# Ledger of designs, part 2: peptides against a protein of PDB entry 7BDX

Target 1, 212 residues: chain A of PDB entry 7BDX
Amino acid sequence: EMGAAACTLLWGVSSSEEVVKAILGGDKALKFFSITGQTMESFVKSLDGDVQELDSDESQFVFALAGIVTNVAAIACGREFLVNSSRVLLDTILQLLGDLKPGQCTKLKVLMLMSLYNVSINLKGLKYISESPGFIPLLWWLLSDPDAEVCLHVLRLVQSVVLEPEVFSKSASEFRSSLPLQRILAMSKSRNPRLQTAAQELLEDLRTLEHN

## One batch from the design tools (peptide; aimed at target 1 A74 N118)

Design b2_p25_8 (made by RFdiffusion4)
Pose (drawn by RFdiffusion4):
Structure b2_p25_8 (pose): chain A 212 residues (1-212), chain B 210 residues (1-210), chain P 25 residues (1-25)
Amino acid sequence: as target 1 above (212 residues)
Amino acid sequence: EMGAAACTLLWGVSSSEEVVKAILGGDKALKFFSITGQTMESFVKSLDGDVQELDSDESQFVFALAGIVTNVAAIACGREFLVNSSRVLLDTILQLLGDLKPGQCTKLKVLMLMSLYNVSINLKGLKYISESPGFIPLLWWLLSDPDAEVCLHVLRLVQSVVLEPEVFSKSASEFRSSLPLQRILAMSKSRNPRLQTAAQELLEDLRTLE
Amino acid sequence: TLAAPRTSFEDELAQAQLAAALAAA
């Protein structure tokens, strides 16, 4: 209970750039981010499906961990630190997104997809994520999630890699062969404006790159 | 005059999340949200045989109080703090909406309805408001107000209550059936565009979950 | 000012921010 309360406080204060700089400056953050991935992996493996039932100081603990990772990656030196020091944590995030079934731990998936988008803002972070093993199959599969917020963060991540045609050119062929053009087109007609324009903007960029 | 000027200044700066976080600790020593409800209750009681005066130092004091409550509830930890600590203030807001006759204190009713909408974004806040005494009769009473802005913010609150699970097993199935569907339909053909669209949106949501 | 639309992790974030605000006080 005490461990989760401290992680929740750290999630709250981690929204500040001054606090994020102080976390990376203290010679204990490396250990914190290594054991964070182990705790997130342990939490996901412990779930035999079901849902989560807002596990008392268990789900709040991992949510605080993913929330901290997201708030750290939101700061320039935070996403710089993560791609240099905590590449194993990025591997764990990408692995846990594929390991989590659609509709299972939706809040955890959005926090994780938000952190991957933030790390992709860093040039090396974009290279590391896009060159990870089944990255493209993972993207199209996360789009098959019924939750609209998960689809929105998948489209924001796809738009981020698509916005760097150089990195996008390495993962060619499968971007044209396997892309769920129909689902993205359905998302460009959603009554939710943020999801609708995200898919509309991604479609504009996808059609423009195939011709230009 | 001095009290209202300081409250208006606080309403201006309360649009910042950093300021809202700073306000939530101050409620301990000086019961800011406890005495806010008393001041709002005292103001409406003082309008015995009369309606609003406006441009007054007293009118802008309570407007600033309701505006601050709204700006606090607009921040995630603000609406979380209100539903945990300031449930009495939420009671007062819901009570004063029913106590205010139609056409009386229109600007105050709109600000108050905006704060209830914001608190309803929080899961416990939605339960607390929807399970409050006389809540459905209050929605009907507020929709009978001639002012379009008040009707708009009632429809926005009703839309917030209609969306999300609320157990869904006839707990929310009866809430929808018990609404003034005729008035919502009349407001769907309204000449006020903002009101017409809110009633239209709410009607789509009522039909979608039927 | 009206609140932003609810997010899936809304409550947990709110608790975390509230804990930070109270600790600062």

Design b2_p25_8_s1 (made by RFdiffusion4, then SolubleMPNN; from b2_p25_8, 8 letters changed)
Fold by OpenDDE base, seed 4:
Structure b2_p25_8_s1 (fold): chain B 212 residues (1-212), chain C 212 residues (1-212), chain A 25 residues (1-25)
Amino acid sequence: as target 1 above (212 residues)
Amino acid sequence: as target 1 above (212 residues)
Amino acid sequence: MLAEPRRLDDDFEAQAQLAAALAAA
């Protein structure tokens, strides 16, 4: 309980750029993020395949960890740190996103996807995550989630890839061949305005790329 | 391990006033500090009478908690919060300081004493802690510690009491009758310059009060 | 040198999102 509370506070205050800098400026950052990945992984592995998101101190703790990663990735120096010094954490996040079933641990997925999106703001980060084995299948796996927020953040991440020619060109063939177009089209008609907009924008971006 | 790491980071960043404000501005602060007291108490109670300070994740966790309290108390709004909303935590700290033997858990004692000193910067805080039952005997108990840092922080806290006439007057009789003068005099000759200075200053303050 | 965000077209600005709102939930 205390750990979750402390970590939650850390998550809350890490929304500040200065706090992120302070976190990273210390000698504890590397260890923290290393253990973060391990802790998140342990949590997900503890979930049985049919178990939904748990309302527990442990889940709250892991949410806070994912939130911290997200907030760190929201800052330029944080992205640099993650991409340079915590690649294993990024790998872990990618793996965990793959290990979770549709509808499972929705909040955690959202946070992890947000973190990956934030990392993808940097070309180096985008390259790293997009070159991860199975990245494209992972995107489509995640896009099959019944949760609109999960799907939204997947679409945003997909868009981040599509908008970078250097990255997209490397996977363009696989991307085009596996694109769940009907799913994205359906999302473009979502009653969720954010999801609708994201899907529409992605479709527009894809059309632009087909004509060029 | 993860909890200790997270809490340690929170401790580190809480050295910022803005972070303290952020911690206190949330709805989680009350719960956090409530659990903090309980956690610290549980740790101390788990120590056998003959056990020295432990080098463990648990000890690190508790140190971080005590550090956070100290940092919160270093800020005006933090002191106000502690004195108004977390009195039980202050009571717990006082109790734990009494429960620990000389030489036991030195680092924790230092942090707790620092927190109490910081709280004592506010008159309301000073009044509260000084009016705690057994406060004066507690000071002398703590001053018997073999650790120079512990003694230093005790002297600082004693000075905080002595320098406030409204507070000192209430306990002046007991204070004078129980003052370990020889101990303080010995400290004024310490090879530790900080301890020496603190003891000397306190002695000077006491002399001033005797002449008035 | 801090890694800068990607320069995207004016119509699409890559905006980092804070998880602060989720922290309050």
Scores: peptide ipSAE 0.039, ipTM 0.793, DockQ to the pose 0.055
OpenDDE base, seeds 1, 2, 3, 5: peptide ipSAE 0.032, 0.022, 0.034, 0.035; ipTM 0.770, 0.786, 0.792, 0.792; seeds 1, 3 fail the geometry check

Design b2_p25_8_s2 (made by RFdiffusion4, then SolubleMPNN; from b2_p25_8, 8 letters changed)
Fold by OpenDDE base, seed 4:
Structure b2_p25_8_s2 (fold): chain B 212 residues (1-212), chain C 212 residues (1-212), chain A 25 residues (1-25)
Amino acid sequence: as target 1 above (212 residues)
Amino acid sequence: as target 1 above (212 residues)
Amino acid sequence: MLAEPRKLYDDFEAQAQLAAALAAA
């Protein structure tokens, strides 16, 4: 309980750029993010079945950790740190996203996807993530999630790839051949305005790439 | 381990006034500080014998918690919060300081004493602490500690009382009758310059009060 | 769409306090 509370507070204050810099400037940052990955992995591995107890201390703790990663990745120096010094954490996040079933641990998925999106703002981060084994299949796996927020954040991440020719060109063939176009089209007609917009924008971006 | 790491980071960043404000402005602050007191108490109660494992995760966690309290108390709004909304935590700190033997959990004592000192900057805080049952005996109990840092911070807290007539007058009789003058005099000749100075200053302040 | 970072909480500027404060090592 105390750990979750402390971590939640840390998550909240990590929205500050200066706090992120302070976190990263310390000698404990590396250890923290290493253990973060391990803790998140342990949590996901401990999940029996498809149900998550959202209100458990363990869940809250892991949510806070994922939130911290997201907030760190929201800052330029944080992205640089993650990509340079915490690649294992990125790998872990990708792995966990793959290990979770559609509908399972939705909140955690959203947080992890947000972190990946933030990392993808950095070209180096985007390159690293997109070159991870099974990245494209992972995107489609995640896009099969029934949760609109999950799908939204997947679409955003997909868009990050599509909008970067240097990255997209490397996987364009696989991307095009496996693109769940019907799924994205369906999302473009979602009642969720954010999801709808994201899907529409992605479709527009894809069309632009096909004409070039 | 993760909890200790997260809490340690929170401790580090809590040195910022804005971070303290952010911590306190959230809806989780009360819960956090409530659990903090409980956690610290549980830790101290779990100590068998006079030896503390300084490097244990539990120790580090509790140290970080005490550090957070200290940093919160270092800020005006933090002091106000503690005195208004977390008196139980203050009571717990006082209790724990009394329960620990001389030489036991030195680092924790220092942190707790620092927090109390910071709280004592607020007159309301000083009043509250000094009116706690057994406060004066507690000061002398703590001053018997073989650790110079512990003694230093006790002297600082004693000085906070002495320098505030409104507070000192309420306990002046008990204070004067029980003052471990020889101990303080010995400290005024310490090889530790900080301890020496603190003891000398306190003795000077006491002399000033006797002449008035 | 511009790639804008997503923060989960509102941003604020943090300033370190030296007086009577401790930073965890």
Scores: peptide ipSAE 0.024, ipTM 0.777, DockQ to the pose 0.055
OpenDDE base, seeds 1, 2, 3, 5: peptide ipSAE 0.023, 0.021, 0.028, 0.023; ipTM 0.774, 0.776, 0.773, 0.775; seeds 2, 3, 5 fail the geometry check

Design b2_p25_8_s3 (made by RFdiffusion4, then SolubleMPNN; from b2_p25_8, 9 letters changed)
Fold by OpenDDE base, seed 1:
Structure b2_p25_8_s3 (fold): chain B 212 residues (1-212), chain C 212 residues (1-212), chain A 25 residues (1-25)
Amino acid sequence: as target 1 above (212 residues)
Amino acid sequence: as target 1 above (212 residues)
Amino acid sequence: MLADPRKLHDDFEAKAQLAAALAAA
């Protein structure tokens, strides 16, 4: 309980750039983010057994951790830190997104996807995650989730890849050959306005790339 | 391990006034400080058994909690919050300081004493803690500690009482009758310069009060 | 090097804020 409360507070204050800088400027940052990955991994591995109540202290704790990573990645120095010093955490997030089943732990998926999107704002970060083995299949796997928020954040991450020619060119063949176009088209007609807009924008971006 | 790391980071960033305001402005503050008191109490109660390694994750966690309380109390809005909304925590800190034996958990004692000193900067806070049952005996109990840092922070807290006429007048008779003058005089000759200075200043303040 | 500022123009502050807001829920 106390750990979850502390992490939740840390998550809340990590929305400030000054706080992110303070976190990263200390000697504790490396240890914290190393243990973060391990903790998140342990949680996901524990889910295949008992239906842990989503509202458990453990769930709240892991959500807070993922939130902290997201907020750190929202700041330029935080992105640089993650890409340079916490690559293992990025690898772990990618792995965990693959390990979670469709519909499983939606909130955690959303936060992890948000963190990857934030990392993708840095070209170095985008290159790193897009060059991860199985990255494109992972995107399509995640896009099969029934949750609109999960799909929204997947589409945003896909768009980050598509809008960077240097990155897209390396995977363009695989991307085009495996693109779940029918799914994206269905999302462009979603009743969720955010999902609808994201899907429409991505489709427009893809059309522009076909003409260039 | 993860909880201790998170709390340690929260402790580090809580040195900022903006961070303290952010912590207190949220709906999580009350819960956090409530659980903080309980966690600290549980730790102290566990010490009478196994010699828990002072360098344990549990110890580090509790030190971080006490440090957070201290940093919150260092800010005006934090003091007001503690005195108005977290009196149970203040009562717990006073109790724990009484429960710990001389020489036991020096670092924790120092942090708790620092928090009480910070609370005492607010007249309302000083009144509250000084009116606690057994407060004066507690001060003398704590002053029996062999650790110079513990004694230093006790003397500073005593000085806060002595320098506030409204507070001192209420306890002046008990204070004068029980004052461990020989101990304070010995501290005024300490090789620790901070302890020496604090004891000398307190003795001067006491002399001034005898002449008024 | 930061990628295209258009990636930043998406309410990135809102995303950070959204992550903070999710902590309250």
Scores: peptide ipSAE 0.026, ipTM 0.772, DockQ to the pose 0.031
OpenDDE base, seeds 2, 3, 4, 5: peptide ipSAE 0.013, 0.025, 0.019, 0.029; ipTM 0.766, 0.760, 0.760, 0.763; seeds 2, 3, 4, 5 fail the geometry check

Design b2_p25_8_s4 (made by RFdiffusion4, then SolubleMPNN; from b2_p25_8, 9 letters changed)
Fold by OpenDDE base, seed 1:
Structure b2_p25_8_s4 (fold): chain B 212 residues (1-212), chain C 212 residues (1-212), chain A 25 residues (1-25)
Amino acid sequence: as target 1 above (212 residues)
Amino acid sequence: as target 1 above (212 residues)
Amino acid sequence: MLAEPRKLYDDFEAKAQLAAALAAA
């Protein structure tokens, strides 16, 4: 209980850029993010089927960890730190997103996807993530989720790849051949306005790429 | 391990006034400090004799908790919060200082004493602490510690009482009748310069009070 | 143009409050 409370407070204060700088300026940052990855992995491995106790201390603890990573990645120096010094954590997040079933641990998936999106703001981060083995299949796996918020954050991440010519050109053939167009079209008609807009924008971006 | 790491980072960033304000501005502050007291109490109760594994994750976790309290108490709004909304924690700290033997858990004692000193900067805080049952005997109990740093922080806390006429007048008779003068005189001759100075200043303050 | 990075705390508290309210309920 206490660990979750402390971690949740750390998550809250990490919304400040100055706090992120303070975290990263310390000699404990590397250890913290190393253990973070291990803890998140251990949690996902401990899940029994699709049932999750969302209100458990363990769940809240892992949510806070993922939240901290997201907030760190929201800052330029935080992205630089993650890409240079915490690549194992990024690899772990990608792995965990693949290990979770559609509908399983939705909140954690959203936080992890948000962290990856934040990392993707840097070309260096985007390159690292997109060059991960199985990245494109992972996007489609995640897009099969029944949860609109998961799908929204997947679409945002897909768009970050599509809008970067240097990255997209390397994966364009695989991307085009495997694109779940019907699924994205269905999302563009969603009752969720955020999901609808994201899907529409992505479809427009994809059309622009076909004409260029 | 992860809990200790997160708590240690929170301790580090809580050295900033803005971070303390952020912690206290959240709806989780009350819960955090409530559980903090319980966790510290549980730790002290789990100690087997005078032996402590200082490098254990549990010890480091509790040190971080005590450090957070100290940093919160270093800020005016933090003191106000502790005195108004976390009195149980203050009571717990006083109790734990009494439960620990001389030489036992020195680092924790120092952090707890520092937190009490910080609280004592406010007249409201000083009044609350000094009016606690057994406060004067507790000071002398703590001053029997063989560790110079423990004794230093006890002397600083004693001085905060002595220098406040409104508080000292209420306890002056008990204080004068029980004062371990020989112990303080011995400390004024310590090889530790910080302890020596603190003891000398306290002796001077006490002499001034006898002449007024 | 990529959207600005998202800082998360308030949204989580709202969801956590909702989850806590649902559990209490």
Scores: peptide ipSAE 0.024, ipTM 0.770, DockQ to the pose 0.071
OpenDDE base, seeds 2, 3, 4, 5: peptide ipSAE 0.023, 0.025, 0.020, 0.019; ipTM 0.768, 0.765, 0.768, 0.765; seeds 2, 3, 5 fail the geometry check

## One batch from the design tools (peptide; made by RFdiffusion4, then SolubleMPNN; aimed at target 1 G67 I121 N122 R156; its pose is not in this set)

Design b2_p26_1_s4
Fold by OpenDDE base, seed 1:
Structure b2_p26_1_s4 (fold): chain B 212 residues (1-212), chain C 212 residues (1-212), chain A 26 residues (1-26)
Amino acid sequence: as target 1 above (212 residues)
Amino acid sequence: as target 1 above (212 residues)
Amino acid sequence: SEELKKKIEEEIEENRKLVAEIGAEI
């Protein structure tokens, strides 16, 4: 209880850029983000057995941790910190996104995907996550989710890869050969206007790349 | 471990007035400070049996909580919040200061005394804590501590009472009849210059009040 | 490039709002 309450408050105040700078400027940041990855991993591993009530203190704590990571990645110095000093945490987030089944822990997946998107704004961050083993298959696994918000954030991450020639050129063959085109076309017809727009934009970007 | 790390970061960033305003402006503040008192009480109650290594994660967590309360009380809106909405926490801090033996949990005592001193800057806060049952005996109990830093912060709290006529007039008879004058005189001769000065100033303030 | 930068900044801000909304629901 108390740990979850403290972490939830830390999440709330981490929406401020000045608070993120204060977190990162201290000597405790490295330890905190190291333990963050381990805590998130322990939570996801515990889901296979007991129907963990998503309203548990443990769930709230892990959601707050994912929220903090997302808020840190929303600013330039935070992205640089994560990519330089917390690569293990990025590896953990990628792993956990693969270990969760479609429809499982939807809110946590959204937060983790948002953190990866924010990291992808940095070219160094985008290179790091896109060069991770199984990254392209992971995107397609996540795009099979029935949740429109999960799929939206996957499409945004795919767009970040497609819009960066240095990154896209390295994996273009694998990307084109495995692309779930029918799934993306179905999303472009979604009743969710945000998902519809994101899928249409990605289809336009892909068509532009085929003609160049 | 993770809870202590999150709480320690929250403590560090709570040194900012803007962060304290953000903590208090949210809907989670009341719950956080309610659980804070309970957590501190549970920790102090656990000390009677096992030689709790003061370097434990639990100790670090409780120190961080006391640090947050101190930082909240350092600003005007934080003092008003504590006195209006978290009186139970103030009662808990007073209780725990009484339950701890001389020389026990010195650093925690200092943080708790600093929080009470900060609350005492508000006339409403000073009235509330000074009207607490056993407040005057508690001050003398705390002044028996062998630690100079504990005694220094007790003397500062005593000075806050003495300098406020509305408060001092209500308890002046009890205060004068129980005053450990020999102990304060001994502190005015301390090798610790901060303790020496605080004891001298208090003795001067007391002499001025006897002549008015 | 500036248009892309603006779009990214808008998406970061939308994400910031969504993070806050999720935090209010939990």
Scores: peptide ipSAE 0.254, ipTM 0.867, DockQ to the pose 0.264
OpenDDE base, seeds 2, 3, 4, 5: peptide ipSAE 0.021, 0.254, 0.258, 0.255; ipTM 0.828, 0.868, 0.869, 0.868; seeds 2, 3, 4, 5 fail the geometry check

Design b2_p26_2_s1
Fold by OpenDDE base, seed 1:
Structure b2_p26_2_s1 (fold): chain B 212 residues (1-212), chain C 212 residues (1-212), chain A 26 residues (1-26)
Amino acid sequence: as target 1 above (212 residues)
Amino acid sequence: as target 1 above (212 residues)
Amino acid sequence: SLEERIRELIEENRKLTEEIGVESKL
């Protein structure tokens, strides 16, 4: 309980750039983000057993951790820190997104995808994520999620790759062949206006890059 | 481990006024400070059994909680919050200071005393603390501590009472009769210059108020 | 702009924090 409450407050205040700088300027940041990855991994591994209530203190704790990572990645110095000093945490987030089943831990997936998207604003972060083993198969797995918010944040991450010529040119053939284009086309017809727009924009970006 | 790490980061960033305002502006502040009191109480009650290593993750967790309360009380809106909305936490801190033996959990005592001193900057907070049941006996108990930092912070709290005529006038006879004046006089001869100065200043303030 | 997009993400994260916080009170 108390750990979850402290994490939740830290998550809330980490929306400030000055707080992110204070977190990273301390000698405790490396240890904190190392333990963060381990804690998130332990939680996801525990889900294969007992139906842990999605509303448990443990769930809130892990959501807050993912939220902190997302807020840190929203700041330029935070992205630099994650890409240079916490690559193991990024690897853990990618692994956990692969380990979770479609419809499982939807809010956690959204926060983890938001963190990866924020990291992708940095060209070095985008390269690191897109060159990760199994990245395109992971996108396929995540786009199979029934949740519109999960799919929306996956599409935003894919768009970050497609809009960067230095990254997309290396993987363009693999993206065109291995993305679930029929699933993205179905999303462009969604009743969710945010999902519909994101899917339509991505399809337009992909078409523009086929003619060039 | 992870809870202690999150608490420690939250403590570090709570030194900022803007962070304290962000903590208090959220709908989670009341729950957090309620659980804080319960967690600190549970920790102190657990010390009667196993020799919990003073350097344990549990100890660090509780120290960080006490540090957060201290930093919140350092800000005007934080004092207002504690005095108006978290009186139970103040009662818990007073109780825990009474439950701890001389020389026991010295760092925790210092942080708790600093939080009470910060609350005493608010006249309403000073009245609330000084009118608490057993306040003067508690001061006697705490001034029996062998630790110079504990005694220093107790003397500072006593000075806050003595320097406020509206509070001191009501309890002046009880303070003069029930304060361990011989112990304070012994502290005025301490090799610790901070303790020596604080004890000398308090003795001078008490003498000045005897002649008026 | 990139700054506007970052602000939107911070605001989305804030909203998620509030939603999860409300659910944890249930």
Scores: peptide ipSAE 0.027, ipTM 0.775, DockQ to the pose 0.109
OpenDDE base, seeds 2, 3, 4, 5: peptide ipSAE 0.024, 0.018, 0.005, 0.027; ipTM 0.767, 0.756, 0.744, 0.775; seeds 3, 5 fail the geometry check

Design b2_p26_6_s2
Fold by OpenDDE base, seed 4:
Structure b2_p26_6_s2 (fold): chain B 212 residues (1-212), chain C 212 residues (1-212), chain A 26 residues (1-26)
Amino acid sequence: as target 1 above (212 residues)
Amino acid sequence: as target 1 above (212 residues)
Amino acid sequence: SITDALFEETIRVSEKRAKELLEKLK
């Protein structure tokens, strides 16, 4: 209970850039984010296949951790830190996104995807995550989620890849061959306006790439 | 491990006034500080009489909690919050300071004493803690600690009482009758310059009161 | 819930900062 409460407060205050800098300026950042990954992994591994996100102290704790990572990644120095010094955490997040079933731990997935998106703002970060084994299949796996928010954040991450020619060129063949175009088209007709817009924008970006 | 790490980071960033405001501005502050007291109490109750402060995750966690309270109390709005809304926590801290043996959990005692000192900057806070049952005996009990830092912070708290006539007048009789003058005099000759100075200043303040 | 509020805030902040960065690159 106390751990979850403390972590939740840390999450809340980490929305500030100055707080993120303070977190990273300390000598405990590396250890913290290392343990963060381990904790998240342990949580996900403890989940049964049919278990939904529980309103428990443990789930709250992990949720807060994911929130902290997301907030850190939203800041330039935070991205730099994660990409340079906490790659294991990024690997863990990618792995966990693959381990979670569609519809499972939806909010956690959203935060993890958001964190990856934030990291992807850094070219080095984008390169790192996009070059991770199974990255493209993972994206399509995640797009199978029935949750519109999950899908939205997947599309945003896909867009980050597509908008960076240096990254896209390396995976263009795999990307084109495996692209769930029908799924994205369906999303472009979603009643969720955010999802709809994201899908439309991505489709436009993809069409532009096909003509070049 | 993760809880301790998160709490330690929260402690670190709580040194900022803005972070303290952010902590308190949330709707979780009350719950957090309630659980804080409970957690600290549970820890102290788990200690055997001869057990020293352990370098454990649990001890680190509690240490960080005490640090957070101290940092919160260092800020005006934090003092206001503690004095108005978290009196149970203050009661707990006072109780725990009494429960700990001389030489036991020295660093924790220092932080708890620091928190109380910070709270004592608020007149309402000073009134509250000084009117707590057994407060004066507690101060003398704590002055029996062989640790100079513990004693230093006790002296500072005593000074806060002495320097506030409204508070001192209520307990002046008990204070005068129980004052460990010889102990304070001994501290005024300490090789620790901070302790020495604090003891000297207190003695001067006390002498001034005797002439009024 | 508090968690939901923090969640939404996290989304908002992340999106805002990302957009601001993209606009600067443009």
Scores: peptide ipSAE 0.252, ipTM 0.826, DockQ to the pose 0.200
OpenDDE base, seeds 1, 2, 3, 5: peptide ipSAE 0.249, 0.248, 0.253, 0.249; ipTM 0.822, 0.823, 0.828, 0.823; seeds 2, 3 fail the geometry check

